Peptides against a protein of PDB entry 4LZF. Designs and how they scored, part 20

Target 1, 155 residues: chain A of PDB entry 4LZF
Amino acid sequence: GGRLVVFPNGTRKELSADGQTVKVMFFNGDVKHTMPDQRVIYYYAEAQTTHITYPDGMEVLQFPNNQTEKHFPDGRKEITFPDQTVKTLHPDGREESVLTDGTIIQLNPDGSKVIQFNTGQREIHTADFKRREYPDGTVKTVYSDGRQETQYPTG

## One batch from the design tools (peptide; aimed at target 1 F27 V40)

Design b2_p10_7_s2 (made by RFdiffusion4, then SolubleMPNN; from b2_p10_7, 6 letters changed)
Fold by OpenDDE base, seed 3:
Structure b2_p10_7_s2 (fold): chain B 155 residues (1-155), chain A 10 residues (1-10)
Amino acid sequence: as target 1 above (155 residues)
Amino acid sequence: MEIVLPPEKL
């Protein structure tokens, strides 16, 4: 059978019979679970937050509002918001958001923005212009000085 | 002697 240790402060430690699983139930309601695959699952009772650490350095945070954050060993962060939007933050400062409708929003370190609409249209924002590209090959540009240009597809 | 661990901080 397993083993139960009860400490004077109210903390309890449960060991599985095979010794592969360890569950610590702290006096404050927190729970630390060490799994056979070396994952550590920590539950913060007051914050109602789960923190999973993996042996490769991956971390997963699960918040009570259903937001999930993944912290990758390479420094990339992936946030799944309650609305199911997924935002990726890259180590180079680039950010990408994928909306539930399939729209992709890219923020570049230089401050430019690219929106890939689910309709196949693309919009590019820079300091100098906003440009809309249409699936038919039409390109419309509005420059910061108010000038507008339209490039038509060559048939 | 078994070590009593404190809770971690978030």
Scores: peptide ipSAE 0.174, ipTM 0.842, DockQ to the pose 0.112
OpenDDE base, seeds 1, 2, 4, 5: peptide ipSAE 0.056, 0.053, 0.168, 0.169; ipTM 0.768, 0.767, 0.839, 0.841

Design b2_p10_7_s3 (made by RFdiffusion4, then SolubleMPNN; from b2_p10_7, 6 letters changed)
Fold by OpenDDE base, seed 3:
Structure b2_p10_7_s3 (fold): chain B 155 residues (1-155), chain A 10 residues (1-10)
Amino acid sequence: as target 1 above (155 residues)
Amino acid sequence: MEIVLPPEKP
């Protein structure tokens, strides 16, 4: 059978019969699970936050508002917001957001922005211009000085 | 002897 240890401070430690699972219930309401696959699941009772650590260095944070953050060993972070938007932060400073409608927003370290719309249109923002690319090959550019240029597809 | 564990801090 399993083993239960009760400490004088109110902390409880439960060991499975096979010794593969350890559950610690701390006196403050926190819970720590050590799993057979070596994952450690820590629940912070006051913050109502779950923190999972994996043997490969992966970390997952689950917040009470349904936001989830994944911290990859390479320094990349992936945030799933409550609205199900997924934002990826890359180590080089690039950020990508995928909206629920399929729109992709890319923020580059140089300050430029690229929006790939679900309609197939693409918009590029730089310090010098905004450019809209259409699926038919038409390209419209609005420059910072107010000049506009349209390039038509070669029919 | 079993060690009494404190809670971790976030």
Scores: peptide ipSAE 0.126, ipTM 0.818, DockQ to the pose 0.144
OpenDDE base, seeds 1, 2, 4, 5: peptide ipSAE 0.119, 0.112, 0.108, 0.028; ipTM 0.808, 0.799, 0.797, 0.678

Design b2_p10_7_s4 (made by RFdiffusion4, then SolubleMPNN; from b2_p10_7, 6 letters changed)
Fold by OpenDDE base, seed 2:
Structure b2_p10_7_s4 (fold): chain B 155 residues (1-155), chain A 10 residues (1-10)
Amino acid sequence: as target 1 above (155 residues)
Amino acid sequence: MVIIEPPESL
């Protein structure tokens, strides 16, 4: 059968009968589970945070405010905020946020910004201009010098 | 089975 080890400091370790699962209940209330799939689940009692580490290097953090963070082995980070906005941080410095209404906000390493609205409109921000693209093909550009241009689909 | 052992090194 399974084994329970009790340490003098109050820490307890439960071993499954098959030896595939280990549960450590620390004296401070923290819990560590080592699972058959080799993932390790940490629960930090004071922070009420769950931290899962996978053998491939993936990490998942779950915070008490319902924020979840996924740290991918390739360096990508995906954050699901409490409002269910999903932000992806790429290793190249690009950031993408997907809002609950379907709006996508992209921040590029060069400082440019692209907003794709759920209406099909797109807005591009660069050092030189701000451009709005409309579903009908109309494009409005405001340049940094204050000049404005409108391009119509028909010319 | 319950076993009492010395603390493990953390």
Scores: peptide ipSAE 0.033, ipTM 0.707, DockQ to the pose 0.093
OpenDDE base, seeds 1, 3, 4, 5: peptide ipSAE 0.029, 0.026, 0.029, 0.026; ipTM 0.681, 0.670, 0.711, 0.666

Design b2_p10_8 (made by RFdiffusion4)
Pose (drawn by RFdiffusion4):
Structure b2_p10_8 (pose): chain A 155 residues (1-155), chain P 10 residues (1-10)
Amino acid sequence: as target 1 above (155 residues)
Amino acid sequence: DAFIAEVEAR
């Protein structure tokens, strides 16, 4: 029916009957679970933070302010902030934020960006211009040289 | 603009 082992230093280990699941209760209050599928779940008592390592290389951190960070094996990093904005950082430097109101912000490493407002408008920033596109078909652009342009709807 | 900058800065 399993075993409990208590070490002189105060660390406790609990093994399941099949030995597949191991729980370690460290003297400092940290808790580690090793699961049969080799997931490792580590709880940091003082920091009140959970770190989960998956066999496929994925790592997940849960912070006590309810922020979650996911690290994918390829280097992508996905952050869920407490407000539930999801921000994805790519290794090439691109950043994408999907806010809960529906706004999407795409940032390129060269500094260009595309903003998709929940209102249906779209904004594009490049080295040459800033552009705003409207649901009615109107396009407004401000160029680096200071000129401003309005493209009216066909209708 | 300020709002978008705050979102990007975090």

Design b2_p10_8_s1 (made by RFdiffusion4, then SolubleMPNN; from b2_p10_8, 6 letters changed)
Fold by OpenDDE base, seed 1:
Structure b2_p10_8_s1 (fold): chain B 155 residues (1-155), chain A 10 residues (1-10)
Amino acid sequence: as target 1 above (155 residues)
Amino acid sequence: DAEIEAILSR
């Protein structure tokens, strides 16, 4: 059968009969589960945060405000905010946010920014210009020197 | 430190 070990400080350790699951309930309320699939689930009682670690190096954090963070083995991080915006941070420094309305915001390592609006409009920000692309093919560019250019689809 | 061991459900 399973085993229960109770330590003098109040920590409890439960071992499954098959030895595949270990549950440690610490005196402070923290809980550590080691699962048959070798994932480890930490619950931090004071912070009310769950931290799951996987054998491949993946980590998942779940916060009490409903924010979740995924830390991928390649260094990528994916944050799902309470408002359900998903932000991906790439190892190369690129950041991408997907809003609930479908808007996509990309921040590039060179400092450029691209916004794909849910309306089909696209806005590109560079050091040299701000450009708005419209679904009808119209493109409006405002250059850093203040010049403006409009390109018409049939111009 | 002393510990208590108990057999859970078999």
Scores: peptide ipSAE 0.050, ipTM 0.734, DockQ to the pose 0.009
OpenDDE base, seeds 2, 3, 4, 5: peptide ipSAE 0.029, 0.035, 0.047, 0.032; ipTM 0.687, 0.707, 0.750, 0.700

Design b2_p10_8_s2 (made by RFdiffusion4, then SolubleMPNN; from b2_p10_8, 3 letters changed)
Fold by OpenDDE base, seed 4:
Order: structure tokens, then sequence, then C-alpha cells
Structure b2_p10_8_s2 (fold): chain B 155 residues (1-155), chain A 10 residues (1-10)
């Protein structure tokens, strides 16, 4: 059978019979699970947040608002927002958001932004202009000075 | 003529 250790402060430590699973229930309501696969699951009671750490260095945070964050060993961070938008932050500073409708928003390290709409349209935002590319090949550019330019697919 | 539409990201 397993073992249960109860500490004077109220913390409880439960060990499985095989010793591969350890559950610590802290006096403050926090819970720590050490699993056979070596992942460690922290539950912070006050914050109602679950934090999973993996032996490869990956971390997963689950927040009470249903936001989930994945911290990858390579430095990437993936955030799934409550609305199910997925945002990836790359170590190079690039950010990519995938909306539920399929729209992809990319923020580049140089400050430019690219939006790929689910309609096939694409927008490119730079310091100098905003450009819309249409599926028919038309390209419309609005420059920072207010000038507008349209490029036609047959032009 | 179509206009540029900005999409907000989180």
Amino acid sequence: as target 1 above (155 residues)
Amino acid sequence: DKFIEEVLAR
C-alpha cells in the first residue's frame, strides 16, 4: 500500500505503493504531484492555477480564466486565450496569433505586421505603409503620408 | 474601392 505522512502544519504527503507518484497537499491548499513520467504538477490553490513542469524543460500553465500557456524549452511561448486564440511568441521576437476564424496575425521583429485573413486577403503593415493584397491580385497601399496606390493584377 | 482593415491581436 501507499504511505501517508501528515505533518504538524497540516501538510500531507501521499506516496504510492511503488513510490513513483508523490502527492503533497500543502496546508495552504496547494498540491504538488510528482508523476511516474517525471512531470510535476503544481496546483496553486489561491490562484487556482495549475503549473506542469516536464523533464525536458517544457512548462504548462493553466489559469482559472481558461488561458493556457506553454513554455517550450527552445524559448517559445504559446498562449491559448480563453477565446481559443493561439499566440506564439518566438525567441527572436516574432509573434504569431491564430484566431478562431483562421486569421493569422504576425508581428515581426522589425515592427512590421502581416495579417493573413481567412478570405485569402493579406495585409502588410510597415512604418511606411499599410498594404492590402486581394485574392484577385489587386494590391492596395496606403502610405503614411496619406497617398494611396492601387496595383491591378493585369497592370 | 476597398479600404485597409486592421485586425486586433491579443
Scores: peptide ipSAE 0.055, ipTM 0.687, DockQ to the pose 0.235
OpenDDE base, seeds 1, 2, 3, 5: peptide ipSAE 0.029, 0.029, 0.047, 0.051; ipTM 0.637, 0.627, 0.638, 0.671

Design b2_p10_8_s3 (made by RFdiffusion4, then SolubleMPNN; from b2_p10_8, 3 letters changed)
Fold by OpenDDE base, seed 2:
Structure b2_p10_8_s3 (fold): chain B 155 residues (1-155), chain A 10 residues (1-10)
Amino acid sequence: as target 1 above (155 residues)
Amino acid sequence: DAFIEEIVAR
């Protein structure tokens, strides 16, 4: 059967009968689960944070404010904020945020920014200009020198 | 180190 080991410091270790699951309940309230699939689940009692580590290097953090973070083995990070905005941090430095209204904000390593609005409008920010693209094909550009240009869908 | 061992489940 399963075993329970109780240490003098108050730490408890539960071993499943098959030996595939180990639960350590530390004296400070922290909990560590080692699962048959080799994932390790840490619960930090004081922080009320859950940290799951996978054998492939994947990590998942769950915070008490409902924020979750996924750390992928390739270096990508995905953060789900309490407001349910999802931000992806790519290894190349690109960042993408998807808002709950469907707006997508992309920050590029070169400093440029692209916003895809839920209305279908798109805005591009570069060092040289800010450009708004409209669903009808109209494009308005404000250049860094203050000049403005409008391109109409009719050419 | 001293410890107590108990059967948790069958």
Scores: peptide ipSAE 0.041, ipTM 0.684, DockQ to the pose 0.009
OpenDDE base, seeds 1, 3, 4, 5: peptide ipSAE 0.036, 0.033, 0.039, 0.038; ipTM 0.675, 0.525, 0.675, 0.664

Design b2_p10_8_s4 (made by RFdiffusion4, then SolubleMPNN; from b2_p10_8, 5 letters changed)
Fold by OpenDDE base, seed 5:
Structure b2_p10_8_s4 (fold): chain B 155 residues (1-155), chain A 10 residues (1-10)
Amino acid sequence: as target 1 above (155 residues)
Amino acid sequence: DEEIERIEAR
């Protein structure tokens, strides 16, 4: 059978019969689960936050506001916001947000931004211009100096 | 920490 150990400070430790599952209930309300797959699930009682660590270095944070953060071993971070927007931060500095309506917003390391609208339009932002690409092939550019250009699909 | 109580779980 399993075993329960109670410590003087009120901390309780439950061990499974095979020793592969360990649950520690700390005196402050925190809970630590060590699972057979070596995943560690830590619950911070005061913050009401769950922190899962995996043996490969993956980490998952679950916040009480329904936000979830995944920290990948390669340095990539994926944040799922309460509204279900998913933002990915890449090790190279690139960021990508996928909105619930299908819109994709990309922030590039060079400071440029690309918005891929759910309508099929694409907008590119640079230091020098904003450019809108339309599905019909029309491209409109507004330069930082206020100049505008339109490129038509037939021209 | 020193153990205060040990209970066999089922």
Scores: peptide ipSAE 0.049, ipTM 0.713, DockQ to the pose 0.010
OpenDDE base, seeds 1, 2, 3, 4: peptide ipSAE 0.036, 0.036, 0.034, 0.030; ipTM 0.681, 0.647, 0.637, 0.629

## One batch from the design tools (peptide; aimed at target 1 Y44)

Design b2_p11_3 (made by RFdiffusion4)
Pose (drawn by RFdiffusion4):
Structure b2_p11_3 (pose): chain A 155 residues (1-155), chain P 11 residues (1-11)
Amino acid sequence: as target 1 above (155 residues)
Amino acid sequence: EAAVLARIAAN
């Protein structure tokens, strides 16, 4: 029916009957679970933070302010802030934020960006211009040279 | 472990 082992230093280990699951309760209050599928779940008592390592290389951190960070094996990093904004950082430097109101912000490493407002408008920033596109078909552009352009709807 | 603690400290 399993075992409990208590070490001189105060660390405790609990093994399942099949030995597949191991729980370690460290003297400092940290808790580690090793699961049969080799997931490792580590709880940091003082920092009140959980770190989960998956066998496929994925790592997940849960912070006490309810922020979650996911690290994918390829280098992608996805952050869920407490407000539930989801921000994805790509290794090439692209950033994408999907806010809860529906706004999407895409930032390129060269500094260009595309913003998709929940209102249906779209904004594009490049080295040459800033552009706003409207649901009615109107396009407004401000160029680096200071000129401003309005493209009216066909209708 | 040090890298994870650094990440936790950053928050």

Design b2_p11_3_s1 (made by RFdiffusion4, then SolubleMPNN; from b2_p11_3, 7 letters changed)
Fold by OpenDDE base, seed 2:
Structure b2_p11_3_s1 (fold): chain B 155 residues (1-155), chain A 11 residues (1-11)
Amino acid sequence: as target 1 above (155 residues)
Amino acid sequence: EEEVLEEIESH
């Protein structure tokens, strides 16, 4: 059968009969599970946070406020906020936020910003201009010098 | 937290 190890400090270690599952219940209330798939699940009792590590280097953090963070092996991070906004941090420095209304906000490494509104409008921010693209094909540009241009889909 | 290597086996 399984084996239970009890430590003098109150920590308990449960080993499955097959040796593939290990559960450590620490004296402070923390719990560590080593699973057959080699993922390790840490529960930090004081922080009420779950941290899962995978053999491929994937990590998942679950916070008590319902925030979830995924740390991908390629260095990408995905944060699901309590409001269900999803923010992706790319290794190249690009950031993308998807709002619950479907709006997408992209921050580029060069400092430019792109907003794809749920209305189909798109706004592009650069050092030189702010541009609004409308679903009808109209494009309005406000340049950094204050001049404005409007391009119409028909000319 | 780290494991402590003072074992009391329980059956």
Scores: peptide ipSAE 0.073, ipTM 0.777, DockQ to the pose 0.032
OpenDDE base, seeds 1, 3, 4, 5: peptide ipSAE 0.041, 0.043, 0.038, 0.054; ipTM 0.730, 0.702, 0.699, 0.755

Design b2_p11_3_s2 (made by RFdiffusion4, then SolubleMPNN; from b2_p11_3, 8 letters changed)
Fold by OpenDDE base, seed 3:
Structure b2_p11_3_s2 (fold): chain B 155 residues (1-155), chain A 11 residues (1-11)
Amino acid sequence: as target 1 above (155 residues)
Amino acid sequence: EEEILEEIKSH
């Protein structure tokens, strides 16, 4: 059968009969599970947060507000917000957000921003201008100095 | 947190 060890501080350790699963219940209410697949599941009782670590270096955080974070071994992070927006943080400093309506927001390392709207419109933000591209081929540019230009698809 | 080696109860 399994084994239960009770320590003087109140911590309890449960070992499965096969020895492949270990559950530690700490005196503060935290719980650590070591699974047969070598993943480790930490539950922090005070924070009500679950932290899963995988043998390949993947980490998953689950917060009580329904936010989830994935930390990839390559340094990439993927955050799923409570509103179901997904933000990806790349090691090169690029950030991408996918909204629930399908809008994609890209922040580039150079500080430029690109918004791909679900309507097919695209907006580009640079230090020098904001540009809106329309599905019909119309392009409107507003420069930082206040100048405006409109390019029409038929002209 | 850290575990101690001393056991009070074992099953």
Scores: peptide ipSAE 0.042, ipTM 0.723, DockQ to the pose 0.031
OpenDDE base, seeds 1, 2, 4, 5: peptide ipSAE 0.041, 0.039, 0.039, 0.041; ipTM 0.715, 0.706, 0.711, 0.716

Design b2_p11_3_s3 (made by RFdiffusion4, then SolubleMPNN; from b2_p11_3, 9 letters changed)
Fold by OpenDDE base, seed 3:
Structure b2_p11_3_s3 (fold): chain B 155 residues (1-155), chain A 11 residues (1-11)
Amino acid sequence: as target 1 above (155 residues)
Amino acid sequence: MEEVKKEIESH
């Protein structure tokens, strides 16, 4: 049969009869499940947060506010916020956010920002200017010195 | 050998 180990500090460890499942109930209320597929499911009782670790190094955090974080072995992180915005953090420092309306916001390591609106408009932010590109080919630029330029599409 | 609990990390 299975085994139960009770430690002096109050932590309990349950082993299945086949030895493939291990449940640890910590004295603080945390729970750790080691599954036959070698994934580890850790529940933080106080934070009400679930942390799953996979054999390949993938990690998933599930928070009580419905935020989910995926930590990939390559160092990339993907955060799904409660509002369903998805933010990806890349190892090179680039960040990309996809809003629920389809707008994409890219933050580049050099500090520049690109917004691709769901309307087809695009906005580029650099140290030197902000530029708005319109679907009809119009481009408006506001430079850091306050100068403004507009390029009109050719008919 | 006692089991060791984890510390939580969040962003």
Scores: peptide ipSAE 0.112, ipTM 0.774, DockQ to the pose 0.142
OpenDDE base, seeds 1, 2, 4, 5: peptide ipSAE 0.105, 0.105, 0.109, 0.109; ipTM 0.769, 0.769, 0.772, 0.772

Design b2_p11_3_s4 (made by RFdiffusion4, then SolubleMPNN; from b2_p11_3, 9 letters changed)
Fold by OpenDDE base, seed 4:
Structure b2_p11_3_s4 (fold): chain B 155 residues (1-155), chain A 11 residues (1-11)
Amino acid sequence: as target 1 above (155 residues)
Amino acid sequence: MEEILKEIESH
């Protein structure tokens, strides 16, 4: 059958009968589960944070504020904020946020920013200008020097 | 390695 081992410091270790599941309850309240699928679930009692490590190297952090972070083996990170905004951080430095309204915000390694609005409009931010592209083909540009330009669609 | 105080069969 399963076993419970109690240590002098108050740490407890539970082993399943098949030996495939191990639960360690540390004296400080932390809990570590080793699962049959080889994922490790660690709960930090003080921080109330859950950390899951998968065999492939993926890691998942679950915070008490309902934020979740996924750390992929390729270095990509995906953060789901409490408001359900999803931010992806790419190894190349690109960041992409998907808002609940469907707006997508992209931060590029060169410092430029692109916003894809749920309306179909797109806004591009560079060091030199902000540009708004409209679904009808109109493009408005505000340059860093304050100059403005509007390009109208070809009929 | 910590010393084991007791071992109990889990229910």
Scores: peptide ipSAE 0.041, ipTM 0.711, DockQ to the pose 0.027
OpenDDE base, seeds 1, 2, 3, 5: peptide ipSAE 0.024, 0.029, 0.043, 0.024; ipTM 0.655, 0.674, 0.721, 0.649; seed 3 fails the geometry check

Design b2_p11_4 (made by RFdiffusion4)
Pose (drawn by RFdiffusion4):
Structure b2_p11_4 (pose): chain A 155 residues (1-155), chain P 11 residues (1-11)
Amino acid sequence: as target 1 above (155 residues)
Amino acid sequence: PSAMPLPPPRT
């Protein structure tokens, strides 16, 4: 029916009957679970933070302010902030934010960006211009040289 | 908001 082992230093270990699941309760209040599938779940008592390592290389951190950070094996990093904005950082430097109101912000490493407003408008920033596209088909552009252009809808 | 600091090393 399993075992409990208490070490002189105060650390406790609990093994399942099949030995597949191991729970370690460290003297400092930290808790580690090793699961049969080799997931490791570590709880930091003082920091009140959970770190989960998956066999496929994925790592997940849960912070006490309810912020979650996911690290994918390829280097991608996904952050869910408390407000539930999801921000994805790619190793090449691209950043994508999907806010809960529906706004999407895409940032390129060269500094260019595309913003998709929940209102249906779209904004593009490049080295040459800032452009705003409207649902009615109107396009407004401000160029680096200061000129401003309005492209009216066909209708 | 920003990314959170990493917790201390494991025991």

Design b2_p11_4_s1 (made by RFdiffusion4, then SolubleMPNN; from b2_p11_4, 5 letters changed)
Fold by OpenDDE base, seed 4:
Structure b2_p11_4_s1 (fold): chain B 155 residues (1-155), chain A 11 residues (1-11)
Amino acid sequence: as target 1 above (155 residues)
Amino acid sequence: SSPNPLPPPPV
């Protein structure tokens, strides 16, 4: 019950019997799938890249190197790198990277950086200092002027 | 008019 249309330029269009699935195979090797859920899957043959668009505005890019990018309707972007690091780019300019070992690296719009290590240690970088917070409550601060301060847990 | 492929991918 499906239908195949072959166009003069060599592009082929396959329609499912219910009309809910459309597959266009372009003459250049690109493929476009329109799915019943209204997502559109476009495969770029030369770039070997897949671009999925969802009706809610979500977009997913899949690259041949296994990098995946998700573009959320709110403007957030999530990049999964080939090494499986996940970087989130927030609309406010904040960036967060989650490493495979559980380390979280946050870059803030004010230029500060926060690293949450998988050990429970936290490091804060600002224009004025670098601070290391330890799970036991010890805090070590190195200021830009070279001053160092250690705060010990109350005990 | 025959369907044409999209422009190159964004990246």
Scores: peptide ipSAE 0.232, ipTM 0.844, DockQ to the pose 0.094
OpenDDE base, seeds 1, 2, 3, 5: peptide ipSAE 0.229, 0.220, 0.230, 0.229; ipTM 0.837, 0.838, 0.841, 0.840

Design b2_p11_4_s2 (made by RFdiffusion4, then SolubleMPNN; from b2_p11_4, 5 letters changed)
Fold by OpenDDE base, seed 5:
Structure b2_p11_4_s2 (fold): chain B 155 residues (1-155), chain A 11 residues (1-11)
Amino acid sequence: as target 1 above (155 residues)
Amino acid sequence: SSLNPLPPPPA
């Protein structure tokens, strides 16, 4: 069978019979699982937070408010918020939020912002203008100086 | 030797 080790501080360590799974139950209520696939699952009892680390460098955080964060080995971070919005932080500084209605909000490293609406419209914000692109090809631009321009589709 | 818990997770 497995083994149970009880330490003087109250921490308990349980080893599976095959030796592939280790469960540590700390005196403070935290729990650490080392799995056969070498992922480590740590549960913080006070924070009610789970932190999973994978051998490839992937990390997953699960918070009690249903927020989940994935930290990828390439430096990308993906956050699923309680409202189910998914925000991706890219290594180049780009941020992308996907809303539940399908709207995509992109923040670019240059400070520009792009909103792709679920209607097919696209809005672009730069230091110089705000531009709305319509599915029919119409483009409306409001420049920072107050000038407005409309480009109509050709065809 | 006895094992100790990890520090709290980041907020």
Scores: peptide ipSAE 0.179, ipTM 0.817, DockQ to the pose 0.093
OpenDDE base, seeds 1, 2, 3, 4: peptide ipSAE 0.172, 0.172, 0.174, 0.175; ipTM 0.815, 0.815, 0.814, 0.818

Design b2_p11_4_s3 (made by RFdiffusion4, then SolubleMPNN; from b2_p11_4, 6 letters changed)
Fold by OpenDDE base, seed 4:
Structure b2_p11_4_s3 (fold): chain B 155 residues (1-155), chain A 11 residues (1-11)
Amino acid sequence: as target 1 above (155 residues)
Amino acid sequence: SEPNPLPPPPV
């Protein structure tokens, strides 16, 4: 069978019979689970936050406000906000947000911004222009100097 | 040794 160790400070350690699962219940209310797959699940009682660490270096944070953060071994971070927007932060500085309506917002390291609307329209923001691309192939560009250009689809 | 809780979470 499993075993329970109770430490003088009030911390409790439960070991499964196979030794593959370890549960530590700390005196402060924190809980640490070491699982057979070697992931470690740490619950911070005061913060009500769960931190999962995986052997491959993946980390998952779960916050009491229903926000989840994934930290990938490659340095990428993925944040699922309470509203279910998913934001990906890439190591190169690129950020991508996927809204619940399907809109994708990309912030590029060069400062440009691309919005892919759920309607199929695409908007590109650069230092030089703002451009709207329509599903029919029409492209409208407003340049920083105030000039406007419309490119019509070739039928 | 006696297990101790980790420092507060990063956020």
Scores: peptide ipSAE 0.218, ipTM 0.835, DockQ to the pose 0.095
OpenDDE base, seeds 1, 2, 3, 5: peptide ipSAE 0.215, 0.210, 0.215, 0.215; ipTM 0.830, 0.831, 0.833, 0.834

Design b2_p11_4_s4 (made by RFdiffusion4, then SolubleMPNN; from b2_p11_4, 4 letters changed)
Fold by OpenDDE base, seed 5:
Structure b2_p11_4_s4 (fold): chain B 155 residues (1-155), chain A 11 residues (1-11)
Amino acid sequence: as target 1 above (155 residues)
Amino acid sequence: SSANPLPPPPV
């Protein structure tokens, strides 16, 4: 059978019969759960936050406001906000936000920004210009000096 | 005997 150890400070350690699952219930309400797949689930009672660590280095944070964060072994982070926006932070410094309406916002390490609208329009922001690309192939550019240019598709 | 574990540090 399983085994329960109760420590003098009130911490409890529960071991499964097969020894593959270990649950530590700390006196402060925190819980550490080691699973057969070797993932470790930390529950922080005060913060009401769950932190899962995987053997491959993957980490998952679950916050009480329903925000979740995935920390990938390659350094990538994926944040799902309470509004269900998903933001990916890439190791190269690129950030991508996918909004619930399908809009994608990319922030590049060089400071440029690209917005892919759900309408098929694309907007590019650089130090030198803002550019709007339309599904029909029209491109409108507003340069930093105030010059505007429209490029029409070749029909 | 099992050591008495301490709570992990908060996130």
Scores: peptide ipSAE 0.142, ipTM 0.811, DockQ to the pose 0.083
OpenDDE base, seeds 1, 2, 3, 4: peptide ipSAE 0.131, 0.124, 0.128, 0.128; ipTM 0.811, 0.809, 0.808, 0.806

